# Peptides against a protein of PDB entry 4U39: the designs that were tried, part 90

Target 1, 302 residues: chain A of PDB entry 4U39
Amino acid sequence: SIKVIGVGGGGNNAVNRMIENEVQGVEYIAVNTDAQALNLSKAEVKMQIGAKLTRGLGAGANPEVGKKAAEESKEQIEEALKGADMVFVTAGMGGGTGTGAAPVIAQIAKDLGALTVGVVTRPFTFEGRKRQLQAAGGISAMKEAVDTLIVIPNDRILEIVDKNTPMLEAFREADNVLRQGVQGISDLIATPGLINLDFADVKTIMSNKGSALMGIGIATGENRAAEAAKKAISSPLLEAAIDGAQGVLMNITGGTNLSLYEVQEAADIVASASDQDVNMIFGSVINENLKDEIVVTVIATG

## One batch from the design tools (peptide; made by RFdiffusion4, then SolubleMPNN)

Design b2_p17_2_s2 (from b2_p17_2, 12 letters changed)
Fold by OpenDDE base, seed 3:
Structure b2_p17_2_s2 (fold): chain B 302 residues (1-302), chain A 17 residues (1-17)
Amino acid sequence: as target 1 above (302 residues)
Amino acid sequence: SAFDQKLAKSVTDLNQV
């Protein structure tokens, strides 16, 4: 089974966004130290961690409280993760619960033998230096606890949104990018397409790879496949070019009019931007809601 | 890997600001 765990406020918002977008074939778990915030989750499984430590009042933006809360609740986390083949751990880094608890939860998933993928955000620069420093410590701890860690630099989201975009919409876009990262992988396993992948294919690319880059491209029109692929490999979300990656996982998602020609054209563009010896695996997904859009997601690992 | 080290540097350089 595939489990998605939203950890803390940002992770729970991302999970809510995944549920609202009807991401299929995954089980959702919401984890928080704040009982009131946890009650607002749409996830089927809601887990309050550190009930003795925090009394449900949250972590007070302290990652050490988040860590200790997950450690207190270790057995409950193990039970909720038991039998998962793959675990996504999603969180907004820089807070108390997400930053502190996500690495502990990831390690528990990994110790259970699940393919453990972190999909996390760095805070925006405007959230201040304290959050950035806390996020850095959490990201470092996540890297050691996961098979693959996708880090979304929120400041790069500001490059793809209008300058007048309200702060609340920038956070919603961060939640949407977290959704796209999880869905871009989970759909390759759970959702039929023109080219299907299995869990073993994904495991080959993502097992013990450490840090990963994610690029996303969306396009419409006659050259939509090529444009979406070009946007993915040049995505602002990429902190570096995908060159030198040992593995590339590619998702080409389109409507019912997605052609094998378009899939091949997109795959060739991503291959041309990758090293010649790269292990590239690509799948296609059919999403009837995309109509004329193509979404290309590229995950580079190495 | 060299790629993971490249990415790890990107993570650490943001910590020096």
Scores: peptide ipSAE 0.241, ipTM 0.782, DockQ to the pose 0.025; fails the geometry check
Fold by OpenDDE base, seed 4:
Structure b2_p17_2_s2 (fold): chain B 302 residues (1-302), chain A 17 residues (1-17)
Amino acid sequence: as target 1 above (302 residues)
Amino acid sequence: SAFDQKLAKSVTDLNQV
């Protein structure tokens, strides 16, 4: 089974966005130290952590409180994650609960033998230096606790949105990018396409790989496959080019009109941007909600 | 790997700004 665990406010907003977009084949778990915020989760499984420590009042933007809250609730987390083959841990880094609890939860998932993937955000620069420093510590702790860590630099989202985009919409876009990262992987396993992957294929690329880069490209029209692939390998979300990666996981998602030719064209572009010795695995997904769009997701590991 | 080191460095460089 695949489980997605949203940790703290940002992680729970991402999980809500996944549920709203009907991401299939995954079980959703919401974790928070704030009981009121947790009640707003759309997840079937809701877990309040650190009830004794925090009394449901949240972590006060302190990562050490988030960490201790997860440690207090270890047995409950173990029970909720038991029997998962794969666990996505999603969180906004820089806060209290997400930054502190996500590494603890990830370690619990890994210790249970699940393929553990972190999909987390860095704070925007406008959230201030304190959040950035807290995020750095949380990301370092996540890297040690996961098989693969995808870090979304929120400031790069500002490169793809209008300059007049309200702060609330920038956070919603961060939630959407987290959704795309989880869905881009989970759909390869859970959703039939023209080229299907199994869990063993994904595990080969993602097991004990450390940091990963994620690029996303979306396009329409006659050259949509090529354009989407080019956008993915040049995505602002990529902190570096995908060259030198030991593994590449690629998802080509389209509507019911997605062709094998378009899948091959997109795959060839991503392969051409990768090393000759790269272990590239690609799958295709049919999403009926996509009309004329193709979405290419590239995850580079190494 | 060289790639993980490249990424780890990139993460560190972004945290210094």
Scores: peptide ipSAE 0.240, ipTM 0.781, DockQ to the pose 0.027
Fold by OpenDDE base, seed 2:
Structure b2_p17_2_s2 (fold): chain B 302 residues (1-302), chain A 17 residues (1-17)
Amino acid sequence: as target 1 above (302 residues)
Amino acid sequence: SAFDQKLAKSVTDLNQV
């Protein structure tokens, strides 16, 4: 089974966004130290961690409280993750619960033998230096605890949104990018397309790879496949170019009119932007909601 | 890996800003 575990406020917002977008073939778990915030989760499984430590009042933006809360609740986390083949751990780094608990939860998933993928955000620079420093510590701990870690730099979201975009919409876009990172991988396994992948294919690309980059491209029109692929490999979400990656996982999602030619054209563009020795695996997904859009998601690993 | 090191460096450089 595939499990998505949202950790703290940002992780739970991302999980809510996944549920609202009907991401299929995954089980959702919401984890928080704040019992009131946890009650607002749309996830089927809701887990309060550190009930003795925090009394359900949250972590007070302290990562050490988040860590200790997950440690207190280790057995409960183990039971919730048991039997998962793959675990996505999603969180907003820089807070208390997400930053502290996500690495502990990821390590538990990995120790259970699940393919463990972190999909996390950095805080925006405007959230202040304290959040950035806390996020850096959390990301470092996540890197050791996962098979693959996708880090989304929230400041790069400001390059893809309108300059007049309200701050609350920028946070919603961060939740949406977290959704796209999870869905871009989970759909390759769970959702039929023109080219299907299995879990073993994904595991080959993502197992023990460390840091990963994610690029996303969306386009419409006659050249939509090529344009979406070009946008994905040049995505502002990429902290670096995908050159030198040992593995690339590509998702090409389109409507019912997605052609095999468009899939191949997009794949060739991503392959051409990668090293010759790259292990590239690509799948296609049909999403009836996209109509005339193509979405290309590229995960570069290793 | 060299790529993981490249990313770790880019992460560090972004944290130094």
Scores: peptide ipSAE 0.246, ipTM 0.779, DockQ to the pose 0.026; fails the geometry check
Fold by OpenDDE base, seed 1:
Structure b2_p17_2_s2 (fold): chain B 302 residues (1-302), chain A 17 residues (1-17)
Amino acid sequence: as target 1 above (302 residues)
Amino acid sequence: SAFDQKLAKSVTDLNQV
């Protein structure tokens, strides 16, 4: 089974966005130290952590409180994650609960033998230096606790949205990028396409790989596959080019009109941007809601 | 890996801004 665990405010907003977009084949868990915020989760499983420590009042933007809250609730987290083959841990780094608890939760998932993937954000620069420093510590702790860590630099989201985009919409786009990262992987396993991957294929690319980059490209029209692939490998979300990656996981998602030719064309473009010795795997997904759009997600690991 | 080191460096450079 695949579990997605949202940790703290940002992680739970991302989980809500995943549920709203009907991401299939995954079980959702919301974790928070703030009981009021947790009640706003759409997840079926809602877990308050550190109830004794925090009394449901949240972590006060302190990562050490988030860490201790997850440690207090370790047995409950273990029970909720038990039997998962794969666990996505999603959080907004820089806060109290997400930054402190997500590494602890990730370690619990990994110790249970699940393929553990972190999908986390760095705060926007406008959230201030304190959040950036807290996020750095949380990301470092996540890297040690996961098989693969995808870090999304929120400031790069500002390059893909209109300059007049309200701050609230920039956070919604961060939630959407977290959704795209989780869905781009989970759909390869859970959703039928023209080329299906199994869990073992994904595990080969993602197991014990450390940091990963994610690129996303969306296009329409006659050359949509090639354009989407080119956008993915040049995505502003990529902090670096995908060259030198040991593994590449590619998702080509399209509507019912997605052709094998389009899948191959997109795969060839991503392969051309990767090292010759890269272990590249690609899958295709059919999403009837995309109609004429193709979405290419590239995850470069190792 | 060299790639993981490249990414770790990118993280560090962003934290210095």
Scores: peptide ipSAE 0.240, ipTM 0.781, DockQ to the pose 0.026

Design b2_p17_2_s3 (from b2_p17_2, 9 letters changed)
Fold by OpenDDE base, seed 3:
Structure b2_p17_2_s3 (fold): chain B 302 residues (1-302), chain A 17 residues (1-17)
Amino acid sequence: as target 1 above (302 residues)
Amino acid sequence: SAFDEKLAKNVVDLNQV
């Protein structure tokens, strides 16, 4: 089974966004130290951690409280993650609960033998230096606790949105990018396409790979496959060039009109931009909601 | 790896600020 665990406010917002977008074939778990925020989760499984430590009042933006809350609730986390083949741990780094608890939860998932993938955001620069420093420590701890850590730099989201985008919409876009990172992988396993992957294929690319970056491209029209692939490999979210990757996981998602030619064209563009010795795996997904759009998601590891 | 180095550099740069 595939489990997605949202940790703290940002992780729970991302999980809500996944549920709202009908991401299939995954079980959702919401984790928080704030009981009021946790009640707003759409996840079937809601877990309050550190109930003795915090009394449900949250972590007070302190990562050490988030860490201790997850440690207090270790047995409950183990029970909720038991039997998962794959665990996505999603969080917004820089806060109390997400930053402190996500590495502990990831380590529990890994110790249970699940393929453990972190999908996390760095805070925007405007959230201030304290959040950036807390996020850096949380990201370092996540890297040791996961098989692959996808890090989304929120400041790069500002390059793909309008300059007049309100701060609240920039956070919603960060939640959407977290959704796209989880869905871009989970759909390769759970959703049939023109080229299907299994869990073993994904495990080969993502097991013990360390840090990863994600690129996304969306296009329409006659050259939509090529344009989506070019946008994915040149994505502002790819802070490093794809040619430095040791592994590439590619998802080519389209509507019922997606052709094998378009899939091959997109795959050839990403392969041509990658190192010759790269371990590249690509799959296709059919999403009937994508009428004329192609979405290319690239996850570069190593 | 290039991504690990970039992640590590960003952590170090943030710790130096």
Scores: peptide ipSAE 0.061, ipTM 0.676, DockQ to the pose 0.022; fails the geometry check
Fold by OpenDDE base, seed 2:
Structure b2_p17_2_s3 (fold): chain B 302 residues (1-302), chain A 17 residues (1-17)
Amino acid sequence: as target 1 above (302 residues)
Amino acid sequence: SAFDEKLAKNVVDLNQV
């Protein structure tokens, strides 16, 4: 089974976005120290952590409180994660609960033998230096606790949105990018396409790989596959070029008109931008809602 | 890893600002 755990406010917003976009084949778990915020989750499973420590009043933006809250609730987290083959841990780094609890939850998932993937954001620079410093500590702790850690730099979202985009929409786009990171992997396993991957293929690419970067490209029209692939490998979300990757996981998602030729064309572009010795796997997904759109997601590890 | 070194550098650069 595949489980997605949203940890703290940002992680739970991302999980809500996944549910709203009907991401299939995954079980959703919302985790928070704030009981009122947790009640707003759309997830089927809702877990309040650190009830004794916090009394449901949240972590006060302190990562040490988030950590201790997850440690207090270890047995509950273990029971919720038991029997998962894969666990996504999603959070906004820089806060209290997400930053502190996500590494603890990830370690619990890994210790249970699940393929554990972190999908986390760095805060926007405008959230202030304290959040950036807390996020750096949380990312370091996540890296030790996961098989693969996808880090999304929120400041790079400002390069892909309109300059007049309201701050609230920038946060919604961060939630959407977290969604795309989870869905780009989960759909390869759970959703049929022209080229299907199994869990063993994904596990080979993602097991004990450390940090990963994600690029996304979307295009329409006659050259949509090539354009989407080019946008993915040049995505502002990539803090580094993919040519230094040891592994590449690629998702080519299209509508019912997606051709095998378009899938191959997109794969060849990503392969040509990668190292010659890269272990690349690619899958295709059919999403009837995309119509004429192709979405290429590239996850570079190494 | 190459990404780890680049990401670590970016974090250090962000912490110096």
Scores: peptide ipSAE 0.089, ipTM 0.692, DockQ to the pose 0.022
Fold by OpenDDE base, seed 1:
Structure b2_p17_2_s3 (fold): chain B 302 residues (1-302), chain A 17 residues (1-17)
Amino acid sequence: as target 1 above (302 residues)
Amino acid sequence: SAFDEKLAKNVVDLNQV
């Protein structure tokens, strides 16, 4: 089974966005120290952590409180994660609960033998230096606790949105990018396509790989596969070129008109931009909601 | 790794600001 755990405010917003986009084949768990915020989650499973420590009043933007809250609730977290083959831990880094609790939850998942993938954001620069420093500490702790850590630099989202985009819409786009990172992997396992991967293939690419970057490309028209692939490998979300990756996981998602030729064309473009010795795997997904669009997601590990 | 180096650099840059 695949479980997605949203941790703290940003992680729970991402989980809500995943549920709203009907991401299939995953179980959703919302985790928070703030009981009022947790009640706004759309997840079926809602877990308040650190109830004794925080009394449901949240972590006060302190990562140490988030950490201790997850430690207090360890047995409940273990029970909720039991029997998962894969666990996604999603959080907005820089806050109290997400930054402190996500590494603890990830370690619990890993200790249970699940393939543990972190999908986290760095705060925007406008959120201030304190959040950036807290996020850096949380990312370091996540890297030790996961098999793969996908880090999304929120400032790079500002390169893919209009300059007049309101601050609230920039946060919604961060939630959407977190969704795309989880869905880009989970769909390869859970959703049938033209080329299916098994869980063992994904595990080979993601197990004990450390840091990862994600690129996304979307295109339409006659050359949509090639254009989507080119956009993915040149994505602003890629803080480094994919040619330095030890592993590449690629998702080619299209509508019912997606052809094997388009899948191969996209895969060849990504392979040509990667190292010759890279362990690259690719899968295809059919999403009936994508009419004329192709979405290419590239996850570079190593 | 290239991504680890990039992450490490970003942490250092943030700590220096």
Scores: peptide ipSAE 0.044, ipTM 0.644, DockQ to the pose 0.022; fails the geometry check
Fold by OpenDDE base, seed 4:
Structure b2_p17_2_s3 (fold): chain B 302 residues (1-302), chain A 17 residues (1-17)
Amino acid sequence: as target 1 above (302 residues)
Amino acid sequence: SAFDEKLAKNVVDLNQV
């Protein structure tokens, strides 16, 4: 089974966004130290951690409280993650609960033998230096606790949105990018397409790879496959070029009109931008909610 | 790895600011 565990406010907002977009073939778990915030989760499984430590009042933006809260609730986390083949741990880094608890939860998933993938955000620079420093510590701890860690730099989202975009919409876009990172991988396993991957294929690319970057491209029209692929490999979310990657996981998602030719055209563009010795796998997904759009997601590891 | 080095650099750069 595939489980997605949202940790703290940002992780739970991302999980809510996944549920709202009907991401299939995954089980959702919401984890928080704030009981009131946790009640707003759409996840079927809701877990309050650190109930003794925090009394449900949250972590006070302190990562050490988030860590201790997850440690207090270890047995409950183990039971919720038991039998998962793959676990996505999603969180916004820089806060209390997400930053502190996500590494502990990831380690629990890994110790259970699940393929453990972190999908986390760095805070926006405008959230202040304290959040950036807390996020850096949380990301370092996540890296040691996961098989693959996808880090989304929120400041790069500001390059793809309008300059007048309200702060609340920038956070919603961060939640959407977290959704795209999880869905871009989970759909390759759980959702039929023109080219299907199995869990073993994904495991080969993602096991013990450390840091990963994600690129996303969306396009429409006659050259939509090529345009989406070019946008993915040049995505502002890619802090480095994909030519330095040891592994590439590619998802080509389209509507019911997605052709095998378009899938190959997109794959060839990504392959041509990658190292010759790269271990590349690609899958295709049919999403009936996509009309004329193609979405290319690239996960670069190594 | 190139991404590991970049991530590590970003952590160091953030700690130096």
Scores: peptide ipSAE 0.074, ipTM 0.684, DockQ to the pose 0.022; fails the geometry check

Design b2_p17_2_s4 (from b2_p17_2, 12 letters changed)
Fold by OpenDDE base, seed 2:
Structure b2_p17_2_s4 (fold): chain B 302 residues (1-302), chain A 17 residues (1-17)
Amino acid sequence: as target 1 above (302 residues)
Amino acid sequence: SAFQQKLATNVTDLNQV
């Protein structure tokens, strides 16, 4: 089974966005130290952590409180994650609960033998230096606790949205990029396409890989496959070219009109941007909600 | 590679704050 665990405010917003976009084949778990915020989750499973420590009042933006809250609730987290083949841990880094609890939860998932993938954001620069420092500590702890860690730099989201985008919409786009990172992997296993991958294929490329970069490309029209692939490998979220990656996981998602030719064209573009010795795996997904759109997601590992 | 350097810095660069 695949489980997605949202940790703290940002992680729970991302999980809500996944549920709203009908991401299939995953079980959702919401974790928070704030009981009022947790009640707003759309997840079926809602877990309050650190009830004795915090009294449900949250972590006060302190990562050490988030850590201790997850440690207090270890047995409850173990029970909720038991029997998962794969666990996604999603959080906004820089806060109290997400930054402190997400590494503890990831370690619990890994110790249970699940393929553990972190999908986390760095705070925007405008959230201030304190949040960036807290995020850096949380990201370092996440790297040691996961098989693969995807770090989304929120400042790069500002390069793909309009300059006049309200702050609230920039946060919603961060939640959407977290969704795309989880869905881009989970759909390869859970959602049929023209080319299907199994869990063993994904496990081979993601097990004990450490940090990863993610690129996303979306296009429409006659050359949509080539344009989406080119946008993915040149994505502002890919803070470096994928040349020198040791592994590449590619998702080509389209509507019912997605052709095998378009899948091959997109795969060839990403392969041509990669080293000859790269371990590349690619799958295709059919999403009936996509009309003329193709979405290419690239995850590159070192 | 620039890619490998970026992967390393994405986790260790406490100095960019």
Scores: peptide ipSAE 0.404, ipTM 0.825, DockQ to the pose 0.026
Fold by OpenDDE base, seed 1:
Structure b2_p17_2_s4 (fold): chain B 302 residues (1-302), chain A 17 residues (1-17)
Amino acid sequence: as target 1 above (302 residues)
Amino acid sequence: SAFQQKLATNVTDLNQV
């Protein structure tokens, strides 16, 4: 089974966005130290951690409280994650609960033998230096606790949204990018396409790889596959070019009109931007809601 | 790997800003 665990406010907002977008074939778990915030989760499984430590009042933006809260609730987390083949741990780094608890939860998932993928955000620069420093420490701890860590730099989201985008919409776009990262992987396993991957294929690319980059491209029209692939490998979400990656996981999602030629054209573009010795695995997904759109998700590892 | 080193440097540079 595939489980998505949202940790703290940002992780739970991302999980809500995944549920609202009907991401299929995954089980959702919401984790928080704030009981009031946790009640707003759409996840079927809601877990309050650190109930003795925090009394449900949250972590006070302190990562050490988030860490201790997850440690207090270790047995409950183990039981909730038991039997998962894959666990996505999603969080907004820089806060108390997400930053502190996500690495602990990821380690629990990994110790249970699940393929453990972190999909986390860096705070926006406007959230202040304290959050950036807390996020850096949490990302470092997360890297040691996961098989693969995808870090989304929120400031790069400002390059893909309109300049007049309200701050609340920029946070919603961060939640959407977290959704795209999880869905871009989970759909390769859970959703039929023209080229299906198994869990073993995904595990080969993502197991014990450390940090990964994620690029996303969306296009329409006659050259939509090529344009989407070019946008993915040049995505503002990429902190670096995908050159020198040892592994690439590619998702090509389209409507019912997605052709095998379009899949191959997109794959060739991503392969040409990668090392010649790269282990590239690509899958295709059919999403009837995309109509004429193609979405290319590239995850570079290694 | 060289790729992981590249990613680690980018993380460090973003933390210095």
Scores: peptide ipSAE 0.390, ipTM 0.803, DockQ to the pose 0.026
Fold by OpenDDE base, seed 5:
Structure b2_p17_2_s4 (fold): chain B 302 residues (1-302), chain A 17 residues (1-17)
Amino acid sequence: as target 1 above (302 residues)
Amino acid sequence: SAFQQKLATNVTDLNQV
């Protein structure tokens, strides 16, 4: 089974966005130290961690409280993650619960033998230096606890949204990018397409790879496959070019009119931007809601 | 790997701003 565990406020907002967008074939778990915030989760499984430590009042933006809360609730986390083949750990880094608990939860998933993928955000620069420093410590701890870590730099989201975008919408877009990262992988396993992948294919690319880059491209029109692929490999979400990656996982998602030619054209573009010796695995997903859109997600590992 | 070193460098440069 595939489990998505949202940790703290940002992780739970991302999980809510996944549920709202009907991301299929995954089990959702919401984890928080704040009981009131946890009640707003749409996840089927809701877990309050550190109930003795925090009394449900949250971590007070302290990562050490988030860590201790996950440690207190270790057995409950183990039981919730048991039998998962793959675990996505999603969190907004820089807060108390997400920053502190996500690495502990990731380690629990990894120790259970699940393919453990972190999909986390760095805070926006406007959230202040304290959050950025806390996020850096949490990201370092996540890197040691996961098989693959995807870090979304929230400041790069400001390059893809309108300059007049309200702060609340910028946070919603961060939640949406977290959704796209999880869905771009989970759909390859859980959702039928023109080219189906199995869990073993994904595991080959993502097992013990450390940090990964994620690029996303969306396009419409006659050249939509080529344009979406070009946008994915040049995505503002990429902190660097995908050159020198040892592994690439590619998702090509389209409507019912997605052709095998479009899939091949997109794959060839991503391959041309990768190392010649890259292990590239690509899957195709059909999403009837996309109609004329193609979404290309590229995850580069190595 | 060279790729991981590239990623680590980018993380440090973003933390220096």
Scores: peptide ipSAE 0.400, ipTM 0.805, DockQ to the pose 0.026
Fold by OpenDDE base, seed 4:
Structure b2_p17_2_s4 (fold): chain B 302 residues (1-302), chain A 17 residues (1-17)
Amino acid sequence: as target 1 above (302 residues)
Amino acid sequence: SAFQQKLATNVTDLNQV
């Protein structure tokens, strides 16, 4: 089974966005130290952690409280994760609960033998230096606790949205990028397409890889496959070019009109931007909610 | 790997801002 765990406020907002977009074939778990915020989760499984430590009042933006809260609730986390083949841990780094608890939860998933993938955000620069420093510590701890860590640099979202975009919409876009990262991987396993992958294929690319890059491209029109692939390999979300990656996982998602030719065209573009010795695995997904759009997701691993 | 070193450098540079 595939489980998605949203940890703290940002992780739970991302999980809510996944549920609202009907991401299939995954089980959702919401984890928080704030009981009131946790009640707003759309996830079927809701877990309050650190009930003794925090009394449900949250972590006070302190990562050490988030860590201790997850440690207090270890047995409950283990039971919720038991039997998962794959676990996505999603969180907004820089806060208390997400930053502190997500590495602990990820380690529990990994110790249970699940393929453990972190999909987390860096805070926006406007959230202040304290959040950036806390996020750096949380990301370092996540890197040691996961098989693959995808870090979304929120400041790069400001390059893809209008300059007048309200702060609330910028956070919603961060939740959407987290959704795209999880869905871009989970759909390759859970959703039929023109080219299907199994869990073993994904595990080959993602097991014990450390940090990974994620690029996303969306396009429409006659050259939509080529344009989406070009946008993915040049995505603002990429902190670096995908050159020198040892593994690439590619998702080509389209509507019912997605052709095998378009899949091949997109794959060839991503291959041309990758190392010659790269292990590239690509799958296709049919999403009936996509009309004329193609979405290309690229995960590059070392 | 060279790729992981590239990523580690980028993480460090972002932490210096």
Scores: peptide ipSAE 0.386, ipTM 0.801, DockQ to the pose 0.026

